# Peptides against a protein of PDB entry 3V4L: the designs that were tried, part 48

Target 1, 386 residues: chain A of PDB entry 3V4L
Amino acid sequence: GQPLAKDKVALLIGNMSYWEHPKLKAPLVDVYELTNLLRQLDFKVVSLLDLTEYEMCNAVDEFLLLLDKGVYGLLYYAGHGYENFGNSFMVPVDAPNPYRSENCLCVQNILKLMQEKETGLNVFLLDMCRKRNDYDDTIPILDALKVTANIVFGYATCQGAEAFEIQHSGLANGIFMKFLKDRLLEDKKITVLLDEVAEDMGKCHLTKGRQALEIRSSLSEKRALTDPVQGAPCSAEALVRNLQWAKAHELPESMCLKFQCGVHIQLGFAAEFSNVMIIYTSIVHKPPEIIMCDAYVTDFPLDLDIDPKHANKGTPEETGSYLVSKDLPKHCLYTRLSSLQKLKEHLIFTVCLSYQYSGLEDTVEEKQEVNVGKPLIAKLDMHRGL

## One batch from the design tools (peptide; made by RFdiffusion4, then SolubleMPNN)

Design b1_p11_4_s3 (from b1_p11_4, 8 letters changed)
Fold by OpenDDE base, seed 3:
Structure b1_p11_4_s3 (fold): chain B 386 residues (1-386), chain A 11 residues (1-11)
Amino acid sequence: as target 1 above (386 residues)
Amino acid sequence: MEVKLVPYSTD
């Protein structure tokens, strides 16, 4: 019979904005495109950008809470990484230079924890380098993995080699995602799908002899990412899992703010990622006596590290939001909140209306405080343990 | 267009 997944859950991490390391670009596009593809495959997807070590640990812990017997788990990582002694290390954005295993997440440790959940399938897609880190001499003594026969690794590169992105004047995928995305929806055994991706990548003239996909698997069954989810959640655990995922994707409701001058502002919210939200403001009503008015958002929680210079832009692209701009209302002011995982409290901010009356030289300001609760990933309290 | 390959490593 066709295999059934009890559920399908994916954690996607894209690290780009490294503190002590070269900045990347492709993980933005790769995580976004993969999120959309996995959603078409009925995956519950958590998509996260630019995580610290602590935030990555918490993201993995929350992902592991979504896993259970017969659930398909997929972990995707794009960013800096290394491989020592056959152990893959994902490098957080706050990793020191040089980084060590103590500053990084070991994928094989995550696999061990996934095996304890009795998952139906474990897929790791690792878009990172696999060079040895000579600054880390730690030999991890890992306990022997269980023989679960349900493990697939897709490494963007072979052992001891590099994975690459293509930087040009526009947005581009990493080399691995560029080929993976074209096949990901195919109804094939995941190892067969990845083998076809390897053949396609092998035709890439840019990375020929520099990057080659490696597939490592113990998958004894014909499991595919297209495998249907079993029907309605029949267990309390399945309901809890659905609620946990739903919390991480709950946007604030759009608001209509009314100012004393009679200006009405639409305040709206859009998710770019599970930890990235766009706030947009638009003037929906203006009295005729008001010649000009703008609605700025300000006074954000300090935990979000929002630079006011990047807030209140005339386009989504000026905020660094290139992917969701087509789905946003036009003629707004846009602000990108890129670190919602850092939000400990409710998202409280000020909407400041600056306006001018006909025949007055001076600008007038009115302010309203807005509390939108905890948006998206901030509902999971990824700070549990500080 | 200058195409740059950027590795996902820091060495």
Scores: peptide ipSAE 0.307, ipTM 0.830, DockQ to the pose 0.830
Fold by OpenDDE base, seed 4:
Structure b1_p11_4_s3 (fold): chain B 386 residues (1-386), chain A 11 residues (1-11)
Amino acid sequence: as target 1 above (386 residues)
Amino acid sequence: MEVKLVPYSTD
């Protein structure tokens, strides 16, 4: 019969905004596009950008809580990385220069933990360099992996080689995702799908002789990303998994704020990623006596590290949101919260209305505090270890 | 347009 997944769960991490390392761009696009494709494949997707070491560890721990017997687990990573002694290390955004294994997440350790969950399939898609880091002489003594015959690695490059993005005057995929996205929805054994992606990438003249896809697999069954999820969640664990994932993706409801002057503001929320939310404000009613009126958001929790220079923009793109701007209402002020994984408490902020009456030169301000609870990934309390 | 390849490594 066709293989069935008990469930399908994906963790996608895109690291770009490195502190001590060259900034990347493609991981933004790659995580977003892959999220949309995996959702079409009935994956529960957690998508995270720009994680510290601690935040990456917590994201992996939360991902492992979503895994169980017969669940398909997919980990995608795009960012800086290296490979020492056949161990792949994902580099967090806060990694020092030079980084070492102690500053990085070992993919083979994650695989070990996934094997303990008795998963139905383990897929790793690693869009990172596999060059040796000569500053890390650590030989990880890893325990022998179990023989589960359900493992697939898609490496964006060969051992000892580099993976690349194409930087130009716009958003572009990394080289791996550029070819992967065109085939990801195909009903093929995952190793066959990746082999076709390798052939397509091999035609790329830009990366010819510099980057080639490597497939490492121990997959005894014909498993595909298209494999259907086994029907209604019949187990308590499946219900818990569904609830946990739903919590991580619940947006605040849109609000209509009414000010004493008679101005009405619509406050709305959109998810770009599991840790990235856009707040937007619009004036939906204004008394005719009010000639000028602006509604801006302020007084965010300090943990979110919101630069006021990037808040309350006239376009989503001015906030750094290029991917969801088409799905947002027009003529708003936009604020992008890019670090929801840092939020320890409820998201409380102020909506400030600045307005002017006809024939009065003085601006008047009214303020309302808004509590939207814990949005998106902030519901997982990823900080419970600090 | 000049296409720049940027490696996913710092080395």
Scores: peptide ipSAE 0.307, ipTM 0.830, DockQ to the pose 0.755
Fold by OpenDDE base, seed 5:
Structure b1_p11_4_s3 (fold): chain B 386 residues (1-386), chain A 11 residues (1-11)
Amino acid sequence: as target 1 above (386 residues)
Amino acid sequence: MEVKLVPYSTD
């Protein structure tokens, strides 16, 4: 019969805004496009940008809680990385210069933990370099891996080589994602799909002889990303997994705020990623005696590190939101919260209305505090050890 | 447009 997945779960991490390292751009687009494709494949997707070491560890731990016997697990990473002694290291945004194994996440340690879950398929898509780090002399003592026939690695490059993005004035994919995205929806064994991606990437004149996709697989079964999720046994484990995923994807409800002057404001929320939310405000009713009226959001929790210069923009793009702008309502003020994983408390902020009456020179202000609870990934309390 | 390849590692 056709193989069935018990469930399908993906963690996607894109690191770009490094503190001590060159900034990247493609991981933004790559994580977003891959999220949309995996959702069409009935994956439960957690998508995260710009994680510290501690935040990456917690994201992996929360992902491992969604894994169980016969579940398909997919980990995608785009960012800086290296490979020492056949161990792949993902570099967090807070990694020092030079970074070492103690500052990074070892993929083979994650694989060991996934093997303990008896997953039906483990897919690693690693869009990072595989050069040796000469500043790291540590030989990781990895415990013995279980012998399993359910592992697939898609490395964006071969051993000892580099993976690349193309930086220009616009948004572009990394080299690996550019070719992966065109085939990801094909009903093929995952190793056959990745082999076709390797052939397509091999035609890229920019990276020819510099980057080549490597496939490492123990997969003896015909498993595909298109394999259907097993229809509902309402197992207690399936219910728990569905609730845990839903918890990380719950947006605040849209609100209609009413001010004493008779102005009404719509306050709305949109997810760009599991840790990135857009707040938007619009004036939906204004009394005719009010000639000027502006609504802005302020007084965010300090943990979010919101620069007021990037808040309350006339377009989503002015906030740094280039991907979801087509799906947002027009004629709003927009604010991008890019670090929801840092939120320790409820998201409480102020909506301030500044307005002027006809025939008065003075501006009047009214304020309302809004509590929207813990949005999206903030419900997982990824900060609890700090 | 100037196209720059950027590697996903630092030296």
Scores: peptide ipSAE 0.322, ipTM 0.837, DockQ to the pose 0.762
Fold by OpenDDE base, seed 2:
Structure b1_p11_4_s3 (fold): chain B 386 residues (1-386), chain A 11 residues (1-11)
Amino acid sequence: as target 1 above (386 residues)
Amino acid sequence: MEVKLVPYSTD
């Protein structure tokens, strides 16, 4: 019979907005496209952009809580990275220059913890460089891994080599994701699928002799990303896992706000990633005696580090949202909340209505406070240090 | 337009 997954869970991390390192662009597109493909494959996907060391550790811990016996686990990372002594290190956005193993997440440590969960399949897709970091001579003393015949690594590049993005005038994928996305939905053993991606990447004239996909696998069974999830969650653990994932992906409901002047606004919410939400406002009713009327959002929690210069834009693209703009309503003001993982408390903000009456020169303002609770990833309380 | 490759490394 076809192999069955008990469940399928993916963590996708894209780091691009480094503090002390060169900024990247492709991880934004790559995480978004991979999220949509893995959702079509019935994966529970957590997608996160621009994580600090602490936030990456917590994201991995929350991912490990979703893993159990016979669950398929997939970790994707796009960003800066290195490989020392056969250990792969993912570089957080707050990593110092130079970074060391103490500032980074070791993928082999994550693999050890996944093996303790008795997972059905472990897939690592590492879109990072594999050069040695000469500023880090630390040899991680890793405990011996269990011998499990269920591990697959897809490295975007060979050992000691670089992985690349192609910077064009617009949004583009990294080299690895550009070829991976065309094959990912194929009903093939995951190692066969990655071998076909390696052949397709090998045809790319830009990366010939610079980047080549490496596959490392112990996978003895014919397992695919297309393998069906075993039927309805009957166990208490499967119900808890489904509820935990659902909490991390629940958007606030759209609201109709009514002001004293008789103006009605629609306040809406859209998810770009598990830690990135767009707020949009639109005027849905205006009395005829009001000649001008604008509705903007303000007074956000300081933990979100929202620059007012980037809030209340006439287009999603002016906020830095290029991916979900087609699914958003038109004729709104848009605000992109990046870094929802930093939100400790409820998302409380002010909706301000500025308007003018016919025959009055003075602008009038009305304000309403809105509490939308903890949106998306903020429900996982990633800030609870155990 | 020159296609610039940007590495995912800081070396």
Scores: peptide ipSAE 0.283, ipTM 0.816, DockQ to the pose 0.744

Design b1_p11_4_s4 (from b1_p11_4, 7 letters changed)
Fold by OpenDDE base, seed 5:
Structure b1_p11_4_s4 (fold): chain B 386 residues (1-386), chain A 11 residues (1-11)
Amino acid sequence: as target 1 above (386 residues)
Amino acid sequence: MEIKLVSYSTD
């Protein structure tokens, strides 16, 4: 019969805004496009940008809680990385210069933990360099891996080589994602799909002789990303997994705020990623005696590190939101919260209305505090050890 | 548009 997945779960991490290392751009687009494709494949997707070491560890731990016997697990990473002694290391945004294994996440350690869950398929898509780090002489003592026939690695490059992105004046994919995205929806065994991606990437004149896809697989079964999820056994484990995923994807409800002057403001929320939310405000009713009226959001929790210079923009793009702008309402003020994983408390902020009456020179202000609870990934309390 | 390849290397 056709193989069935018990469920399908993906963790996607894109690191770009490094503190001590060169900044990247493609991981933003790559994580977003891959998220949309995996959702069409009935994956439960957690998508995260710009994680510290501690935040990456917690994201992996929460992902491992969604894994169980016969579940398909997919980990995608785009960012800086290295490979020492056949161990792949993902570099967090807070990694020092130089970094070592103790500052990074070892993919083979994650694989060991996934094997303990008896998953039906383990897919690693690693869009990072595989050069040796000469500042790390540590030989990781990896415990013995279980012998399993359910592992697939897609490395964006070969051993000892570099992975690349294309930078220009606009948004572009990394080289790996550029070719992966065109085939990801094909009903093929995952190793056959990745082999076709390798052939397509091998035609790229820009990276010919610099980057080549490597496939490492123990997969003896015909498993595909298109394999259907097993229709509802209401197992307690499936219910728990569905609730845990839903918890990380719950947006605040849209609100209509009413001010004493008779102005009404719509406050809305949109997810760009599991840790990135857009707040938008619009004036939906204004009394005719009010000639000027502006609504802005302020007084965010300090943990979010919101620069007021990037808040309350006339376009989503001015906030740094280039991907979801087509799906947002027009004629709002927009604010991008890019670090929801840092939120320790409820998201409480102020909506301030500044307005002027006809025939008065003085501006009047009214304020309302808004509590929207813990949005998206903030419900997982990824900060609890700090 | 000038296309620049950027390595994910930190070197």
Scores: peptide ipSAE 0.374, ipTM 0.860, DockQ to the pose 0.829
Fold by OpenDDE base, seed 1:
Structure b1_p11_4_s4 (fold): chain B 386 residues (1-386), chain A 11 residues (1-11)
Amino acid sequence: as target 1 above (386 residues)
Amino acid sequence: MEIKLVSYSTD
């Protein structure tokens, strides 16, 4: 019979906004497009941008809690990285210059922990460089991996080589994701799918002789990303996994705020990623005696590092939200919360209504505090150790 | 517009 997955879980990490290293762009698009494709494949997807070392460790720990016997686990990473002695290291955004293994996440350590969960399939898609880091003299003595015959690595590049993005005037994928996305929905054994992606990437004149896909696999079974999820969740663990994933993707409900002046504001929320939310405000009712009226959001928790200069924009694109702008209501003010993983408390903020009456020169302000609880990834309490 | 390859290397 066709193989069945007990469930399908993916963690996608895109690091771009490095503190001490060159900034990237493609991981934004790559994580977003891959999230949409994996969702069509019935994956439970956690999508995270711009994680520190601590935040990456916690994201991996939460991902490992979703894994169990016969579950398909997929880890995608796009960002800076290196490979020493066959160990792949993902570089967090807060990594020092130079970085070492103690500042980075070892993929083979994650694989060891996934093997302890008796997973049905382990897929690693690593869109990072595989050059040696000469500042890291550590030889991690990893314990011998178990022979599980269910491992697939898709490396964006060969050992000792670089991975690239194409920067032009617009948004673009990384080289690997550009070709992967066109085949990801095909009902093929994952190693056959990746081999076809390697052939397609090999036709790219820009990266010819600089980047080539490497497939490393022990996969003995005909498993595909298209493999159906086995029936209703029959185990307590499967119910817990479904509830945990649902909590990490729960948006605040849209609300109508009523001010004393008779203005009504719609407050809405949209997810761009598991750690990135857009707040939008619109005036839905205005008394005729009010000639001008604007609704601003302010007084965010300090943990979110919200720059007021980037809040309350007339377009989603002015906030840095280029991907979800088509799905958002028009004629709002938009604010992008890009670091929801940092939220320790409830998301409490102020909606400030500034308005002017006909025949009065002075602006009037009314304020309402809004508590929306913990949105999206903030429900997982990733910061319980800080 | 000139297409620029950007490496994911920090070196």
Scores: peptide ipSAE 0.376, ipTM 0.857, DockQ to the pose 0.815
Fold by OpenDDE base, seed 4:
Structure b1_p11_4_s4 (fold): chain B 386 residues (1-386), chain A 11 residues (1-11)
Amino acid sequence: as target 1 above (386 residues)
Amino acid sequence: MEIKLVSYSTD
């Protein structure tokens, strides 16, 4: 019969905004596009950008809580990385220069933990360099992996080689995702799909002799990303998994704020990623006596590290949101919260209305505090270990 | 437009 997944869960991490290392761009696009494709494949997707070491560890721990017997697990990573002694290390955004294995997440350790969950399929898609880090002399004594015959690695590059993105005047995919996205929805054994992606990438004149896809698999069954989720009554564990995932993706409801002057503001929320939310404000009613009126958001929790220079923009793009701007209402002020994983408490902020009456030169301000609870990934309390 | 390849290497 066709293989069935008990469930399908994906963790996608895109690291770009490195503190001590060259900044990347493609991981933004790659995580977003892959999220949309995996959602079409009935994956529960957690998508995270720009994680510290601690935040990456917590994201992996939360991902492992979503895994169980017969669940398909997919980990995608795009960012800096290295490979020492056949161990792949994902580099967090806060990694020092130089970094070592102690500053990084070992993919083979994650695989070990996934094997303990008795997963139905383990897929790793690693869009990172596999060059040796000569500053890390650590030989990880890893315990022998279990023989589960359900493992697939898609490496964006060969051992000892580099992975690349194409930087031009705009958003572009990394080289791996550029070819992967065109085939990801195909009903094929995952290794066959990746072989076809490797052939397509091999035709790319830009990366010819610089980057080639490597597939490492121990997959005894014909498993595909298209394999249907088992429609049997959800076990208690499947219900818990569904609830946990739903919590991580629940947006605040849109609000209509009414000010004493008679101005009405629509406050709305959109998810770009599991840790990235856009707040938008619009004036939906203004008394005719009010000639000028602006509604801006302020007084965010300090944990979010919101630069006021990037808040209250006239376009989503000015906030750094290029991907969801088409799905947002027009003529708003936009604020992008890019670090929801840092939020320990409820998201409380102020909506400030600045307005002017006809024939009065003085601006008047009214303020309302808004509590939207814990949005998106902030509901997982990833900080419970601090 | 010049297409620049950017390595995911830090070196």
Scores: peptide ipSAE 0.344, ipTM 0.842, DockQ to the pose 0.808
Fold by OpenDDE base, seed 2:
Structure b1_p11_4_s4 (fold): chain B 386 residues (1-386), chain A 11 residues (1-11)
Amino acid sequence: as target 1 above (386 residues)
Amino acid sequence: MEIKLVSYSTD
């Protein structure tokens, strides 16, 4: 019979806005496109952009809580990274220059913890450089991994080599994701699928002799990303896992705000990633005696580090949201909340209405405070140090 | 427009 997954869970991390290192662009597009593909494959996907060391550790811990016996686990990372002594290190956005193993997440440590969960399949897709870091001579003393015949690594590049993105006049994928996305939905053993991606990448004249896919696998069974999830979650653990994932992906409900002047505002919410939300406002009713009327959002929690210059834009693209703009209503003001993982408390903010009456020169303001609770990833309380 | 490859290297 076809192999069954008990469940399928993916953590996708894209780091691009580094503090002390060169900024990247492709991880934004790559995480978004991979999220949509893995959702079509019935994966529970957590998608996160621009994580600090602490936030990456917590994201991995929350991912490990979703893993159990016979669950398929997939970790994707796009960003800066290195490989020392056969250990792969993912570089957080707050990593110092130079960084060391103590500032980074070791993928083989994550693999050890996944093996303790008795997972059905472990897939690592690492879209990072594999050059040695000469500033880090630390040899991680890793405990001996269990011999499990269920591990697959897809490295975007060979050992000692670099990974690349294509910078063009618009949004573009990294080299690895450009070829991976065309094959990912195929009903093939995951190692066969990755071998076909390696052949497709090998035809690319831009990357010949610069980047090649490396596959490392112990996978003895014919397992695919297309393998069906075993039927309705009957166990208490499967119900808890489904509830935990659902909490991390629940948007605030759309609200209709009514002001004293008789103006009605629609306040809406859209998810770009598990830690990135767009707020949009539109005027849905205006009395005829009001000649001008603008509705903007302000007074956000300081933990979100929202620059007011980037809030209340006439287009999603002016906020830095290029991916979900087609699914958003038109004729709104848009505000992109990046870094929802930093939110410790409820998301409370002010909706301000500025308006003018016919025959009055003075602007009038009305304000309403809005509490939308903890949106998306902020429900996982990633800031609770155990 | 010239397609530029950008490395994920920090070096």
Scores: peptide ipSAE 0.385, ipTM 0.871, DockQ to the pose 0.795

